# Peptides against a protein of PDB entry 3PUK, part 30

Target 1, 227 residues: chain A of PDB entry 3PUK
Amino acid sequence: ERGLKSVVWRKIKTAVFDDCRKEGEWKIMLLDEFTTKLLSSCCKMTDLLEEGITVIENIYKNREPVRQMKALYFISPTPKSVDCFLRDFGSKSEKKYKAAYIYFTDFCPDSLFNKIKASCSKSIRRCKEINISFIPQESQVYTLDVPDAFYYCYSPDPSNASRKEVVMEAMAEQIVTVCATLDENPGVRYKSKPLDNASKLAQLVEKKLEDYYKIDEKGLIKGKTQS

## One batch from the design tools (peptide; aimed at target 1 E129 I215)

Design b2_p12_5_s1 (made by RFdiffusion4, then SolubleMPNN; from b2_p12_5, 5 letters changed)
Fold by OpenDDE base, seed 1:
Structure b2_p12_5_s1 (fold): chain B 227 residues (1-227), chain A 12 residues (1-12)
Amino acid sequence: as target 1 above (227 residues)
Amino acid sequence: EIEIENLAAKLK
């Protein structure tokens, strides 16, 4: 029993692999930096083989076309990852794969989605958001992938105030994905320090939890989990 | 430091 790792794997299996599985069909899987870390944290290559993945490729690297195979893109909704996808299927180049299944780890901004839709909608068989933006480390431990979070949160430079807010928002969103993955709507507690970081983050998490559970992916409303 | 209640119990 891997605890959080098992839960994450089960969610990925259900939301991604079961969603696009076809009997007897093998796919090439494309990963970015975050999803490489994510899958590495909760599964083995043998697990992916069992799910019909023949090979894993880095989306950022130049890759040889495999035009007879469909591709499974499990990527973050970032301009960098999306641009790499568009290079594989964009109108300016011959498509590298037969078709694409796209699964984003989080909400894909409309600007990025529209860019994809306008460029290569005919090549896409599936596009879905699965809402996993954290890395399980241990059974009860996870990490957040927020670059320079420490620097901005503890910077004495007032010019970093705006960036600090952005970082706090990103952290809060990722924490909410943990709660969503566990199907929890918990109370949030924090310990105050000389800086108001913990308080601000706690408030953001609480607000985002409320927003998320107004209408979840299944249209369900969930009350607060009992202490 | 932030604590999220009930998550630890569910992970056990």
Scores: peptide ipSAE 0.021, ipTM 0.343, DockQ to the pose 0.024
OpenDDE base, seeds 2, 3, 4, 5: peptide ipSAE 0.007, 0.014, 0.009, 0.007; ipTM 0.435, 0.344, 0.466, 0.396

Design b2_p12_5_s2 (made by RFdiffusion4, then SolubleMPNN; from b2_p12_5, 6 letters changed)
Fold by OpenDDE base, seed 1:
Structure b2_p12_5_s2 (fold): chain B 227 residues (1-227), chain A 12 residues (1-12)
Amino acid sequence: as target 1 above (227 residues)
Amino acid sequence: EIEIENLASKLK
């Protein structure tokens, strides 16, 4: 199938599992809230087993050490998830796993990256950003993970204006990850409502697409996809 | 409401 779920799975398979796979080696995989939803939307446990994952654990929960196994962290670049990782490897206590492979779903801020590097660089075998910040629902449907988006976008309270901009930025970024995943640089259309939300979001998406495709991963420039 | 053109064709 060429549906969104399949595309997302193939990207994860290539960017994450193929990247760290070793023949005959099993890993424990650590997920956060977002990546749990993401993987649940596009694969089954049997698929993960085929990729060499023996156990899935929630990064937020207290876990028993499995010191003989390497860990695959597939997590969002948030302070919460990073802090949980650091507890596994960055404490004075024994590290919970043999080594870590870290794959972030989006750009990891330098502040977080530096924190990781300073604390447990020797335990990390791989650290990569894969740029998937959306949840595929159906072949042509996806959702964004932006908390309180509805509240801030439609709040009549002027004090929420700053937060509304932050939410719009986050949504635009996630939409761009869909385009990137599909290797598309589309035109953006919107319908105006009483509020300028759609217009603002469309402009942000357009700008971010332009920025993203100035230089892609291969240093290539991609023009607008023809309609 | 926002529409992103040309994505639908790849999602089939």
Scores: peptide ipSAE 0.012, ipTM 0.348, DockQ to the pose 0.024
OpenDDE base, seeds 2, 3, 4, 5: peptide ipSAE 0.006, 0.009, 0.007, 0.007; ipTM 0.420, 0.340, 0.465, 0.428

Design b2_p12_5_s3 (made by RFdiffusion4, then SolubleMPNN; from b2_p12_5, 4 letters changed)
Fold by OpenDDE base, seed 2:
Structure b2_p12_5_s3 (fold): chain B 227 residues (1-227), chain A 12 residues (1-12)
Amino acid sequence: as target 1 above (227 residues)
Amino acid sequence: EIELENLAAKLK
């Protein structure tokens, strides 16, 4: 048993692969930078084959059309990844695959979602958000994917204040996805340091946990767990 | 597993 890695894999299997599974059907899977790291951390290629994935490809690269096969997009809801998807299905002449199943690792902003609907709705068979925005490292250890987080959080330059807030928001969101994946609503604890970063992050996490469970549990707020 | 590692390398 791989602890957190196993939990993450089981969630992906249930939320993504089981959701779009069709007997006898193979799919091409498109990954971006984050989802490549994510899957690499919690599964093997043989596991993906067992789930009906024939090949995996980099969404950022120009790829040859395989118009007879459906594509599974497991991607982050970023402009870059979405734009790459749109290039695959943006026009009839440029359609790379038969159809698309899209699974986002996090909440997709309405602006991006509307852009997808406006241009590619007929090609999309499924679109879901699965809320896994972290990389499992060990049984109870994970890492976050927030570029330059350390720099901005500890920068003495006041001009970085706005970026620091953005980074903290992103970190908090990813921590919440860990809790959601584990089905936990923990009390957040922190140690005080000269900077208020830990306290601020804790507050953000607490707020986002509340918001998540309010929305996702259909009005039922999950009580705090002992974790 | 090897395929995933290769893809990760290509993404870098």
Scores: peptide ipSAE 0.006, ipTM 0.383, DockQ to the pose 0.025
OpenDDE base, seeds 1, 3, 4, 5: peptide ipSAE 0.020, 0.018, 0.005, 0.007; ipTM 0.322, 0.323, 0.384, 0.379; seeds 1, 3, 5 fail the geometry check

Design b2_p12_5_s4 (made by RFdiffusion4, then SolubleMPNN; from b2_p12_5, 6 letters changed)
Fold by OpenDDE base, seed 1:
Order: sequence, then structure tokens, then C-alpha cells
Structure b2_p12_5_s4 (fold): chain B 227 residues (1-227), chain A 12 residues (1-12)
Amino acid sequence: as target 1 above (227 residues)
Amino acid sequence: EIEIENLYSKLK
């Protein structure tokens, strides 16, 4: 595969699989709704086998224990996914797996992190955040995962104005993760319609890009890239 | 450049 899908896969391979790889070791991988869609968009089961994944399980479902194997959790930092993880490791006698590696697709709020720390810190071998909050569709096309985005953005009800802003913020954040994944700091372009949704979103994206690239990992300021 | 945050140290 070429384009954005390949870039996303390469990032996941480096950030997740290479990080927890051990020679000769197989792991069970747990996915939630978003990460299932994400991996389905950019890899095949054969690719996962090559990375040492023997089986994929849905984190939301009740699963039989495999106590001799370690588990790789690739999940969104949501209360639902975290609660499912905690059910797997919350009790010493009820641990479903030997140990856990956790990789979040985005920033994990302190409240959720503290909940994990308080309950099962001894069972966790890795806990990392990666910045992939989008799904690649084509070589140059991606989709966002923001619930009810269409409804709130185009709602004629003025009472939804505050929720519209929240949705816009979430979309802007996900767009920035695309730019980060591509190592780009582009100028933002948009097409105006009767509603100013596109203009507002563009402004949010520009602001977030400026903040994100203010200082890079090398302590350098990254300028705008050609798009 | 890809930013990856390691939270493991905070669990100790």
C-alpha cells in the first residue's frame, strides 16, 4: 500500500510493535472500536502475525483467561476502554493475562491514568501515548472519528452552539494528529458554505498547529511546509 | 518527527 495508509502503519509499527517486541514471544492484542477500524484500514492479519500477534480480541467482550500470555492493549483513552482493561487486571486472582502493554491512541487524561495506577500498576510493563486519532481511507484521504459531528455542526437549534464548539475542537485535534503523522505543518485551506463551520475549523487547526510545532523534539521551531 | 509519550515511569 502507498500513501497515508503506509505512513500510519509505519508509525504504529515503530511506536507500538517495535516497542514491546520480544524474540520468540507471542502476544494477544486487545482492540476497541476505534483501533479496530484503524488497524483494518492500514494492515492485514498477516502483518500482525509478523509482529508477534497471535490473536486479536475485542476489549468490550467477555474473554477467557490466557494467563500464560502477555496482552497488548491498543486502545483509545476513554472511560469505557479503560474500565474494560481494569476488569482484566483489577484483581490479582482475576488477572486474565500474564502482563499488559498499553498504548493509547491519544492523550490519556490524568483521571483515567490515576485510576489505572491505583488498580493494576504492577501488571503493566509499558504505558505509552501515541498520536493517531484518525482513519486513513485512501492515499491522501482520511476520516475523523467524532461522534455526532454532522448533527451538531449542521443543527439549526441554537441551543447546540456550545456542543458544536466541542465537536469542532475535537475535529481540529484529530486533523493535527494527521499533520504530525505526516511531519507536516501546512497552510490550511477551506471552502466556505452557508455556515461558517469550515472557517471556524480552519482557525482552530491553524492555532493547534502553531502550538504543536512551537518547539519540536529537537528544540527547534518548525516553519510552515509546502502543501 | 513523531512524538511518543512514555507514561510507564509514572506508574512506579
Scores: peptide ipSAE 0.027, ipTM 0.583, DockQ to the pose 0.119
OpenDDE base, seeds 2, 3, 4, 5: peptide ipSAE 0.008, 0.009, 0.007, 0.017; ipTM 0.449, 0.450, 0.365, 0.513; seed 4 fails the geometry check

Design b2_p12_6 (made by RFdiffusion4)
Pose (drawn by RFdiffusion4):
Order: structure tokens, then C-alpha cells, then sequence
Structure b2_p12_6 (pose): chain A 227 residues (1-227), chain P 12 residues (1-12)
């Protein structure tokens, strides 16, 4: 099947689970709020065992150290989600697991990355960005994770216009991960209609996905595709 | 062994 959640599942399995899957052994997977919703969206937690995951746990709440099991961190590049990882490895009195495998849902800010590039420890065996920043609500419908996006797009023009841009970029890069997961590099068009916001956004997506496929690293897609 | 892929840096 080619359901939207089937496509995403095929990505997570190959880009995450298979990428650190050691045939004979199992791992503990850690999730933040987003990745929980993402995984609950495209599979049952039963399917995880077959993928090398014996236990899933919330990265937020404190956990008991299992220093003989390797950890699979499947998290977003969020300050909260990352600060929690740094609690397990490095500073201080650490560690909590035998090894660390980090998989970011999206591009990791240099700011956050530096905070873990230091307290790195030999543990962090891998750190990848898989570029999946959306929810496969239905086999043909997707939703983003841009909190309070509607308000910060149609609010007046007061003080909180600086946040509008923050929301506008968050939508743009998050939309780009939708195209990248579908292995599409589509042409961009907007409606040029009420308030003309789709124009500003269409430009951001156009610019960001040009920079994106200048780096992909999957090498499957470059230049505009038939979409 | 270490394996890093930081695409945000290459984006700049």
C-alpha cells in the first residue's frame, strides 16, 4: 500500500531502526512528545519488537539506568528533548546506557548540537537527521507541529509579529520534510488571494527546499520532480 | 566509532 502512513513507516524503518539494527540484540527507544505521536500514527507498538526495540520509554521523565543496553534516541531537535539526553550522557555523574544512537526528526540547530557535541562521550555512536516533521493523520492527509500557528498568522500587527516569522519558517521547513519523505521536489505556487500570506510562505518553502536538496545525502532526488 | 550527519551546518 502507498498510504501516507505507509510511506512514513517505510522511512522510519530504513532510516532509523535498520540503520542501527544489530541482528542478534535489542535496544531501548526513547521518545519525546512529537515522536510518540509520530510512531503511534504509523504503527502499533507491537511492530517495534520486530524492529529491534524491546522497550520504549519517555525521554522526559527520569528513567532507571540500563548500562548494558544501547539506547535509540528518536527525538526532535527541541531544547527540552535534547537537554534530557544530556542528562543521560556527559554532565554529570553519568552515564545511563551502554551507547547512544540519536535520530533527529529534523535539522538540528547548531546551538543545540554544540551542547551535545561537547558532552559527547564515546557513547554517541551515531547522530542522524531523518527529516520527518509531520503527522500522517490519514493515508492522504498530513498535519504539522507548529503550536499556535493559526493565531500568529491572523493576529493584528502588534508586538507578537516577530513570532509570526518564527511560525512561518517552522511551517516552511516542516512542509519541506513532507516533500522530502515523499521524495518529491515539487514546483511552488501560491494562491495570491486573501492577505497574500501563501506568497510569503511559498517563497520560504521554495528557498528552503532548494537548500535542502543541495544536501539531502539520500541522493535519490535533485532538481524539480513531476509534482 | 562515530558517525555524524549535521545537515543544518551544511545548509549555512
Amino acid sequence: as target 1 above (227 residues)
Amino acid sequence: EHDFTHLHNQLE

Design b2_p12_6_s1 (made by RFdiffusion4, then SolubleMPNN; from b2_p12_6, 9 letters changed)
Fold by OpenDDE base, seed 3:
Structure b2_p12_6_s1 (fold): chain B 227 residues (1-227), chain A 12 residues (1-12)
Amino acid sequence: as target 1 above (227 residues)
Amino acid sequence: ELEIEDLSSKLK
């Protein structure tokens, strides 16, 4: 049985590093809070060196320009991370690197994408969504990254119902990405709480799994694979 | 939705 960490690393290697690799070329890699945790969970610095990464930089921090080197941005599609990228490439005077390869961990909203397109399209060699929005902990354990999940899921205020639904959808989506990464269609189990959050989340996951595995890449229906 | 999507073409 393959550990989740190794599977995640393999996906990152294939989707990110192999995609932008050039023989003999080194890149600077920019990470945000989430991707720092993600890579820390599934690889070592030596692994990144083997993939042609010379140094890792925090996208949130001020950095000195290295204009002769290309930059690999492995970041979440958040306003904060995108804004930091835009500071690196948004103007001629602020261009910190030779070019950018952007790999988003999740769906990038059109609003953010259009903002990037309008500001620094010519500086970008690649822009992809790779759909890894979880932190692997163990073979069957992972951590989700959904902002304000706790607040909205456990809010006693009925006015937060709509936002609660959005959060639940986001959580379900991340769970499904884990399943897709592992090529698994698990049975969904949960422990009921005073609030029906667990049940609702389970239903959302099941629905999304059904949609995803309805027809696989080969045009075949994929059944449940695990409990 | 869960596949790797290349947005590079949309930048042109």
Scores: peptide ipSAE 0.228, ipTM 0.806, DockQ to the pose 0.132
OpenDDE base, seeds 1, 2, 4, 5: peptide ipSAE 0.217, 0.227, 0.223, 0.214; ipTM 0.802, 0.806, 0.803, 0.795

Design b2_p12_6_s2 (made by RFdiffusion4, then SolubleMPNN; from b2_p12_6, 8 letters changed)
Fold by OpenDDE base, seed 1:
Structure b2_p12_6_s2 (fold): chain B 227 residues (1-227), chain A 12 residues (1-12)
Amino acid sequence: as target 1 above (227 residues)
Amino acid sequence: ELDIENLTSKLK
């Protein structure tokens, strides 16, 4: 019905909620800035209640312990979000929740993962990466979450060249998550003038699509689609 | 097909 929003919700339901669901069990869900926007874009609170979520908390805020309940962390793989998680479980005597289920919205760098593993592995019942790094708006509209993207991409300052590459990499990665979510391997079109931004982004997207579809989840190669 | 120009325009 809602196109991309419905697809995103269905993916989250399958990858996150169904994965950690236990009959009769309620969980507290912890969200960060991105996942708050993500869920807000594709579901309602009533939907989350149906999935066994009793309350939603902001991971960045100081929260009161609910030691008898398990927590579902649906967060981005960022140092900030990970640090907040570690504060919740870093001390055995002061764990905020009974246990944690962690679902990252994208690939979690080994450095962050190792940090988690070293400090609170015993508290973690599940740790999974899902590939959703975009916000669905309408059936064919989505937005990316890349801080200062405009500034760096269009900065005339040569000192920002390195950051520009980082930003473009992030954008390309998020675009590929859209394609993956939709099971699409599109041809990429762009206009190269007046700046090379579009060309660079296109190249990055193409490369990442190629990498992603070398071998899919079923061990198959997906050819280019017409989208 | 993915239109990169359309995507980049939304960054403004």
Scores: peptide ipSAE 0.033, ipTM 0.394, DockQ to the pose 0.025; fails the geometry check
OpenDDE base, seeds 2, 3, 4, 5: peptide ipSAE 0.031, 0.031, 0.028, 0.031; ipTM 0.385, 0.397, 0.372, 0.395; seeds 2, 3, 4, 5 fail the geometry check

Design b2_p12_6_s3 (made by RFdiffusion4, then SolubleMPNN; from b2_p12_6, 9 letters changed)
Fold by OpenDDE base, seed 1:
Structure b2_p12_6_s3 (fold): chain B 227 residues (1-227), chain A 12 residues (1-12)
Amino acid sequence: as target 1 above (227 residues)
Amino acid sequence: ELEIEDLASKLK
């Protein structure tokens, strides 16, 4: 299929599963709230089994150690998820798993990365960032995961103006990940409403697209697409 | 092409 779900799955398969796959090896996969939704949107449990995942666990929950197995952490680069990972490996007493492969769904801030490196570097076999921060719904439909976006975007309280800018930035970033996943550099249009939300978001997306496609993976400049 | 629309009017 050429739908968004298929594209997302293929990207995850290539960027995550193929990257850490070893013949005959099974891994435990740890997911957070976002990646649970992400995988649920684009694959089945049978698909994960085929990729060498034996068990899926929630990173936020208390889990029993499985010290003989390696763990695949597919998580968002948030303090909460990182802290949970650190609890699994940060203790000198007992590691929950044999080793860790970490795949972040987006750019991991240096502060978080340094925290991981300082505490658990010896336990990490792989640490990679992938650029998927959206949930595919249908071929041309996706959703974003920006907490409290609605509240801040439509808050009449002027004290929320700064936070509104933050959520707009986050939404724009996630939209760009969709474009990147689809290898699209679209022209951006917007429909204005009484508020300037659409206009502001459009401007942010446009700017981020420009920044992203200055140099692609092959060192080439990608022009605007027809989409 | 990417089109962005504010749907606030639908929530009124």
Scores: peptide ipSAE 0.083, ipTM 0.653, DockQ to the pose 0.020; fails the geometry check
OpenDDE base, seeds 2, 3, 4, 5: peptide ipSAE 0.073, 0.079, 0.075, 0.077; ipTM 0.636, 0.650, 0.625, 0.655; seeds 2, 3, 4, 5 fail the geometry check

Design b2_p12_6_s4 (made by RFdiffusion4, then SolubleMPNN; from b2_p12_6, 9 letters changed)
Fold by OpenDDE base, seed 3:
Structure b2_p12_6_s4 (fold): chain B 227 residues (1-227), chain A 12 residues (1-12)
Amino acid sequence: as target 1 above (227 residues)
Amino acid sequence: EIEIEDLSSKLK
């Protein structure tokens, strides 16, 4: 049985590092809060060195320009991370690196993408969404990253119902990405709570799994693989 | 939604 951590690392290696690798070339890698946790959960610094990363920098912090080196941005598609990227490449005077490779952990909204496109399109060599929006803990355990999930899911205020739905959708999407990463279609189980959040989330996950595994890459219907 | 999507072409 493959551990979730190794599977996640393999996906990152294939989708990110292999995609932008050039022989003999070193890159600076920029991480945000989420991707720092993600990489810390599934690799060591020595692994990153083997992939051609010379140094890791926090995207939120002020950094000295290294204009002769290309930068690999492995970041979440959030306004905060995107704004930090834009400070690195948004103007000629602020260009900190030779070029950028951007790999988003999740779907990048058009609003954010268009903002990037309008400001620094020529500086970007790659821009991809790789859909890894969870932190692997154990072989079958992971942590989701959904902002304000607790607040909205447990809000007694009915006015938050719409936002609660959005949060639930985001959580379900992240769970499905785990399944896709592991090539699994599990049966969904949950523990009922006073609020029907667990049930609702389970339903959303099941629906999304059905949609995803309706037809695989080979045009075949994929059945349930785990309980 | 789940597949890796290359947005690079959209930058041009």
Scores: peptide ipSAE 0.239, ipTM 0.818, DockQ to the pose 0.132
OpenDDE base, seeds 1, 2, 4, 5: peptide ipSAE 0.234, 0.233, 0.236, 0.218; ipTM 0.814, 0.818, 0.820, 0.805

Design b2_p12_7 (made by RFdiffusion4)
Pose (drawn by RFdiffusion4):
Structure b2_p12_7 (pose): chain A 227 residues (1-227), chain P 12 residues (1-12)
Amino acid sequence: as target 1 above (227 residues)
Amino acid sequence: SEFEHKYSEFME
């Protein structure tokens, strides 16, 4: 099947689980709020065992160290989600697991990355960005994770316009991961209608996905596709 | 260790 959640599942399995899957052994997977919703969206937790995951745990709440099991961190590039990882490895009195495999749902800010590039420890065996920043609500419908996006788009023009841009970029980069997961590099068009916000956004997505496919590294897509 | 960090390249 080619359901939207089927496509995403095929990505997670190959880009995450298979990428660190060691046939004979199992791992503990750690999730933040987003990745929990993402995984619960495109599979049952039963399917995870077959993929090398014996235990899933919340990266937020404190956990008991299992120094003989390797950890699979499937998290978003969020300050909270990352600060929690740094609690397990490096500073201080660490560690908590035998090895660390980090998979970011989206591009990791240099700011956050540096905070883990230091307290690195030989543990962090891998750190990849898979570019999945959306929820496959239905086989044909997707939703983003841009908190309070509606308000910051139609609010007046007061002090909180600086956040509007933050929301506008968050939507743009997050939409780009939708195209990348679908292996599509579509042309961009907007409606040029009420308030003309789709124009500002259409430009951000156009610019960002040009920069994106200048780096992909999957090498499957470059230049505009038939979409 | 393996790192596939490309945020800086993306923001160029």

Design b2_p12_7_s1 (made by RFdiffusion4, then SolubleMPNN; from b2_p12_7, 8 letters changed)
Fold by OpenDDE base, seed 2:
Structure b2_p12_7_s1 (fold): chain B 227 residues (1-227), chain A 12 residues (1-12)
Amino acid sequence: as target 1 above (227 residues)
Amino acid sequence: MEIDWKYEEYKK
């Protein structure tokens, strides 16, 4: 049985570590809140050492410069994480690291990307999106990182309706990343009663899956897989 | 599926 954790690790290894690996080179890895949880769920520090990571740092913390080493940023495409990155490379005289490799866990909005491009272009050696926005818990179980999801999904206050939609969109996006990681395009099943939240979420997931799997890696339409 | 198009555009 292929555990979800192992699949996630293999995906990260291929998409991130193998992508920026140089023989004999060590990197500092910068993580945010989500990627800290993600890596903690699917690997050990020894695994990271084998991938050429000498030390991991929290991107939100103040850090001393290590100007002779390149940095691997494995972060969420959020304003907070991006701002922390920009502080590391915003000034030529104040660069904390030699260069940066950036791997986003999800789609990076153009606004954030343009902000990075405008200020730190010369420092960036690689930038790509990996599309892993979930935490594997068990062999076949995962959790989502959507703040206040429970509150907004089940809030009786109609004033929270707009926020509920935003939360559901975020959850749907993360679920799609699970499917992408597993290379599956499943049918979605749900229990609708007593609330229609599950139905709404299912519809969002289905729509996003359709959009995501319009074209596979070979330029072909990917059909549905079994749920 | 990996998305690298932004980097390619940036590098050009």
Scores: peptide ipSAE 0.023, ipTM 0.501, DockQ to the pose 0.119
OpenDDE base, seeds 1, 3, 4, 5: peptide ipSAE 0.018, 0.011, 0.023, 0.018; ipTM 0.496, 0.353, 0.516, 0.492; seeds 1, 4, 5 fail the geometry check

Design b2_p12_7_s2 (made by RFdiffusion4, then SolubleMPNN; from b2_p12_7, 8 letters changed)
Fold by OpenDDE base, seed 3:
Structure b2_p12_7_s2 (fold): chain B 227 residues (1-227), chain A 12 residues (1-12)
Amino acid sequence: as target 1 above (227 residues)
Amino acid sequence: MEIDWKYKEYKK
């Protein structure tokens, strides 16, 4: 099956689980709000068990230490999720787990990465960006996870202009991750509305797609695919 | 971004 859900699962399996897999080893997996939704959309608990996950924990909640087990953090590169991670490993005397593997769903800003590196680098065995920042709904349908997107995009208040730009950038980035996951470089189409939001977003997506394929792992520029 | 902390290698 070539549905979007199966493609997403295969990518997660390869990029995350296969990457940190050790024979006979079980891990605790920490999820945030987004990755909880993501995994729920494309796999079952039985699938995670097969990948060596014994239990799933919410990164935002207070958790009891399990010092003999390694932890797999599959989280968004946000200050909130990173701060929760740092609470687990920030203190040398109060580490909740034996070690950490971190997989970010998107590009992690240098500021956040440096914060992690400065505080608990010795506890981290792996850190990687996997670039999956969308939720697959159906075979060819996905949703973006951008907080307050509707509010800022359609706000008549000029004071929200800066936030609107940030939201559009985030949306564009997530759309590009979908294209990357599907190995596609589509022509961007949009419908005109009273506001120029669609046009602006389209331009951002086009630019980011271009940048992505110029600097991809293969160093090759892919031609545009059919939408 | 890929960081292998075991070998202290960074790949961008």
Scores: peptide ipSAE 0.029, ipTM 0.581, DockQ to the pose 0.124
OpenDDE base, seeds 1, 2, 4, 5: peptide ipSAE 0.024, 0.020, 0.025, 0.022; ipTM 0.563, 0.580, 0.598, 0.592

Design b2_p12_7_s3 (made by RFdiffusion4, then SolubleMPNN; from b2_p12_7, 6 letters changed)
Fold by OpenDDE base, seed 3:
Structure b2_p12_7_s3 (fold): chain B 227 residues (1-227), chain A 12 residues (1-12)
Amino acid sequence: as target 1 above (227 residues)
Amino acid sequence: MEIDHKYSEYKK
């Protein structure tokens, strides 16, 4: 079995770099906080150079225009990252780069997508969701990146119930991306005590896995794996 | 531009 890191890298290579590759062409790659961590966990700078990336830039930072080069945005579908992208291409007179390829690590909400489409559609050569929203740590270990997860999951304040649900949904979605990346449909096991959070999360994951595999590319229902 | 929303399609 190949380690999770290698599987993630292979997925990114296929879904992102091979998808936008042009022989002899170099691109600037823009990363946000999550994708910086993601790539750092599964590849080296030399790997990115081999994929035609000349420079990596932080999308949150002020950057000088490089108008002759195309940009590869590998970013999370968040308002912050999208807003930074829009700053790069929103003004006709102040485009930072020649064109953009956008690869989202997760589902991009319609609100954000519509905002992009309305403002920058002519500058975008590709927009794709690649479904990798976790950080591989070890061969069988990964971490989730959900802001304020600890606070809402363990908050005794009933007023936080709605936010807790949002956090649980986000966690479940990220777990499903792991399963999809590994091409697995596992049975979910959990420890129920001291709180029922694990049970709730398990149910959400199972439901999302079912939905994912029912309508996959082949229209097939994948049976449960033993992972 | 080319739009590929495979992940979105799987959720809908």
Scores: peptide ipSAE 0.041, ipTM 0.590, DockQ to the pose 0.591
OpenDDE base, seeds 1, 2, 4, 5: peptide ipSAE 0.040, 0.040, 0.024, 0.035; ipTM 0.582, 0.581, 0.582, 0.598; seed 4 fails the geometry check

Design b2_p12_7_s4 (made by RFdiffusion4, then SolubleMPNN; from b2_p12_7, 7 letters changed)
Fold by OpenDDE base, seed 1:
Structure b2_p12_7_s4 (fold): chain B 227 residues (1-227), chain A 12 residues (1-12)
Amino acid sequence: as target 1 above (227 residues)
Amino acid sequence: MEIDWKYSEYKK
């Protein structure tokens, strides 16, 4: 199948499952709210079984220990998800699984990373960022998962200006992950009316694309993709 | 034992 969903799945397969695959080994996979939606949008349970996942569990819920199995954490780099991981491995007596592979959907702040490293380094086999922070809906359509985005972008209250900027930054980051997933560096187009939201977002996306593609895999600057 | 710590596409 051709389309955004298949591209996203292929990227996850390569970046996550192929990276930690061992022949004959089954893993328990832990998901959070965002990654549950993400995987549901681009794969089936049968696909995950083929990748060596025997059980999927919610990281936020209480879970029984399975100490003989390794765990694959596919989670967002949030304090909530990280705290749940730390509960699984933070104490020698409380380790729920044999070892952990951690894959973050986006940039993990150094503060969170260092917290993990300080507490659970001996239990971790992999810790990577794969940069997929969007939900593919159709072959050429995706959605962003930014809390309260609609409220802050369209709030008439001037006191929400700073919060609006934070939301727009988050949306711009997610849009850049779409471009990265497609290996595209496009020109950004927008409709300006009735509000300047689209213009501001476009500027943020352009800036972040420039930063992201400053150096490609070959150490070269990636030019703009032809429209 | 293999330990592969923080890999980021932003820091290549």
Scores: peptide ipSAE 0.022, ipTM 0.490, DockQ to the pose 0.285
OpenDDE base, seeds 2, 3, 4, 5: peptide ipSAE 0.019, 0.019, 0.015, 0.016; ipTM 0.497, 0.490, 0.430, 0.471; seeds 2, 4, 5 fail the geometry check

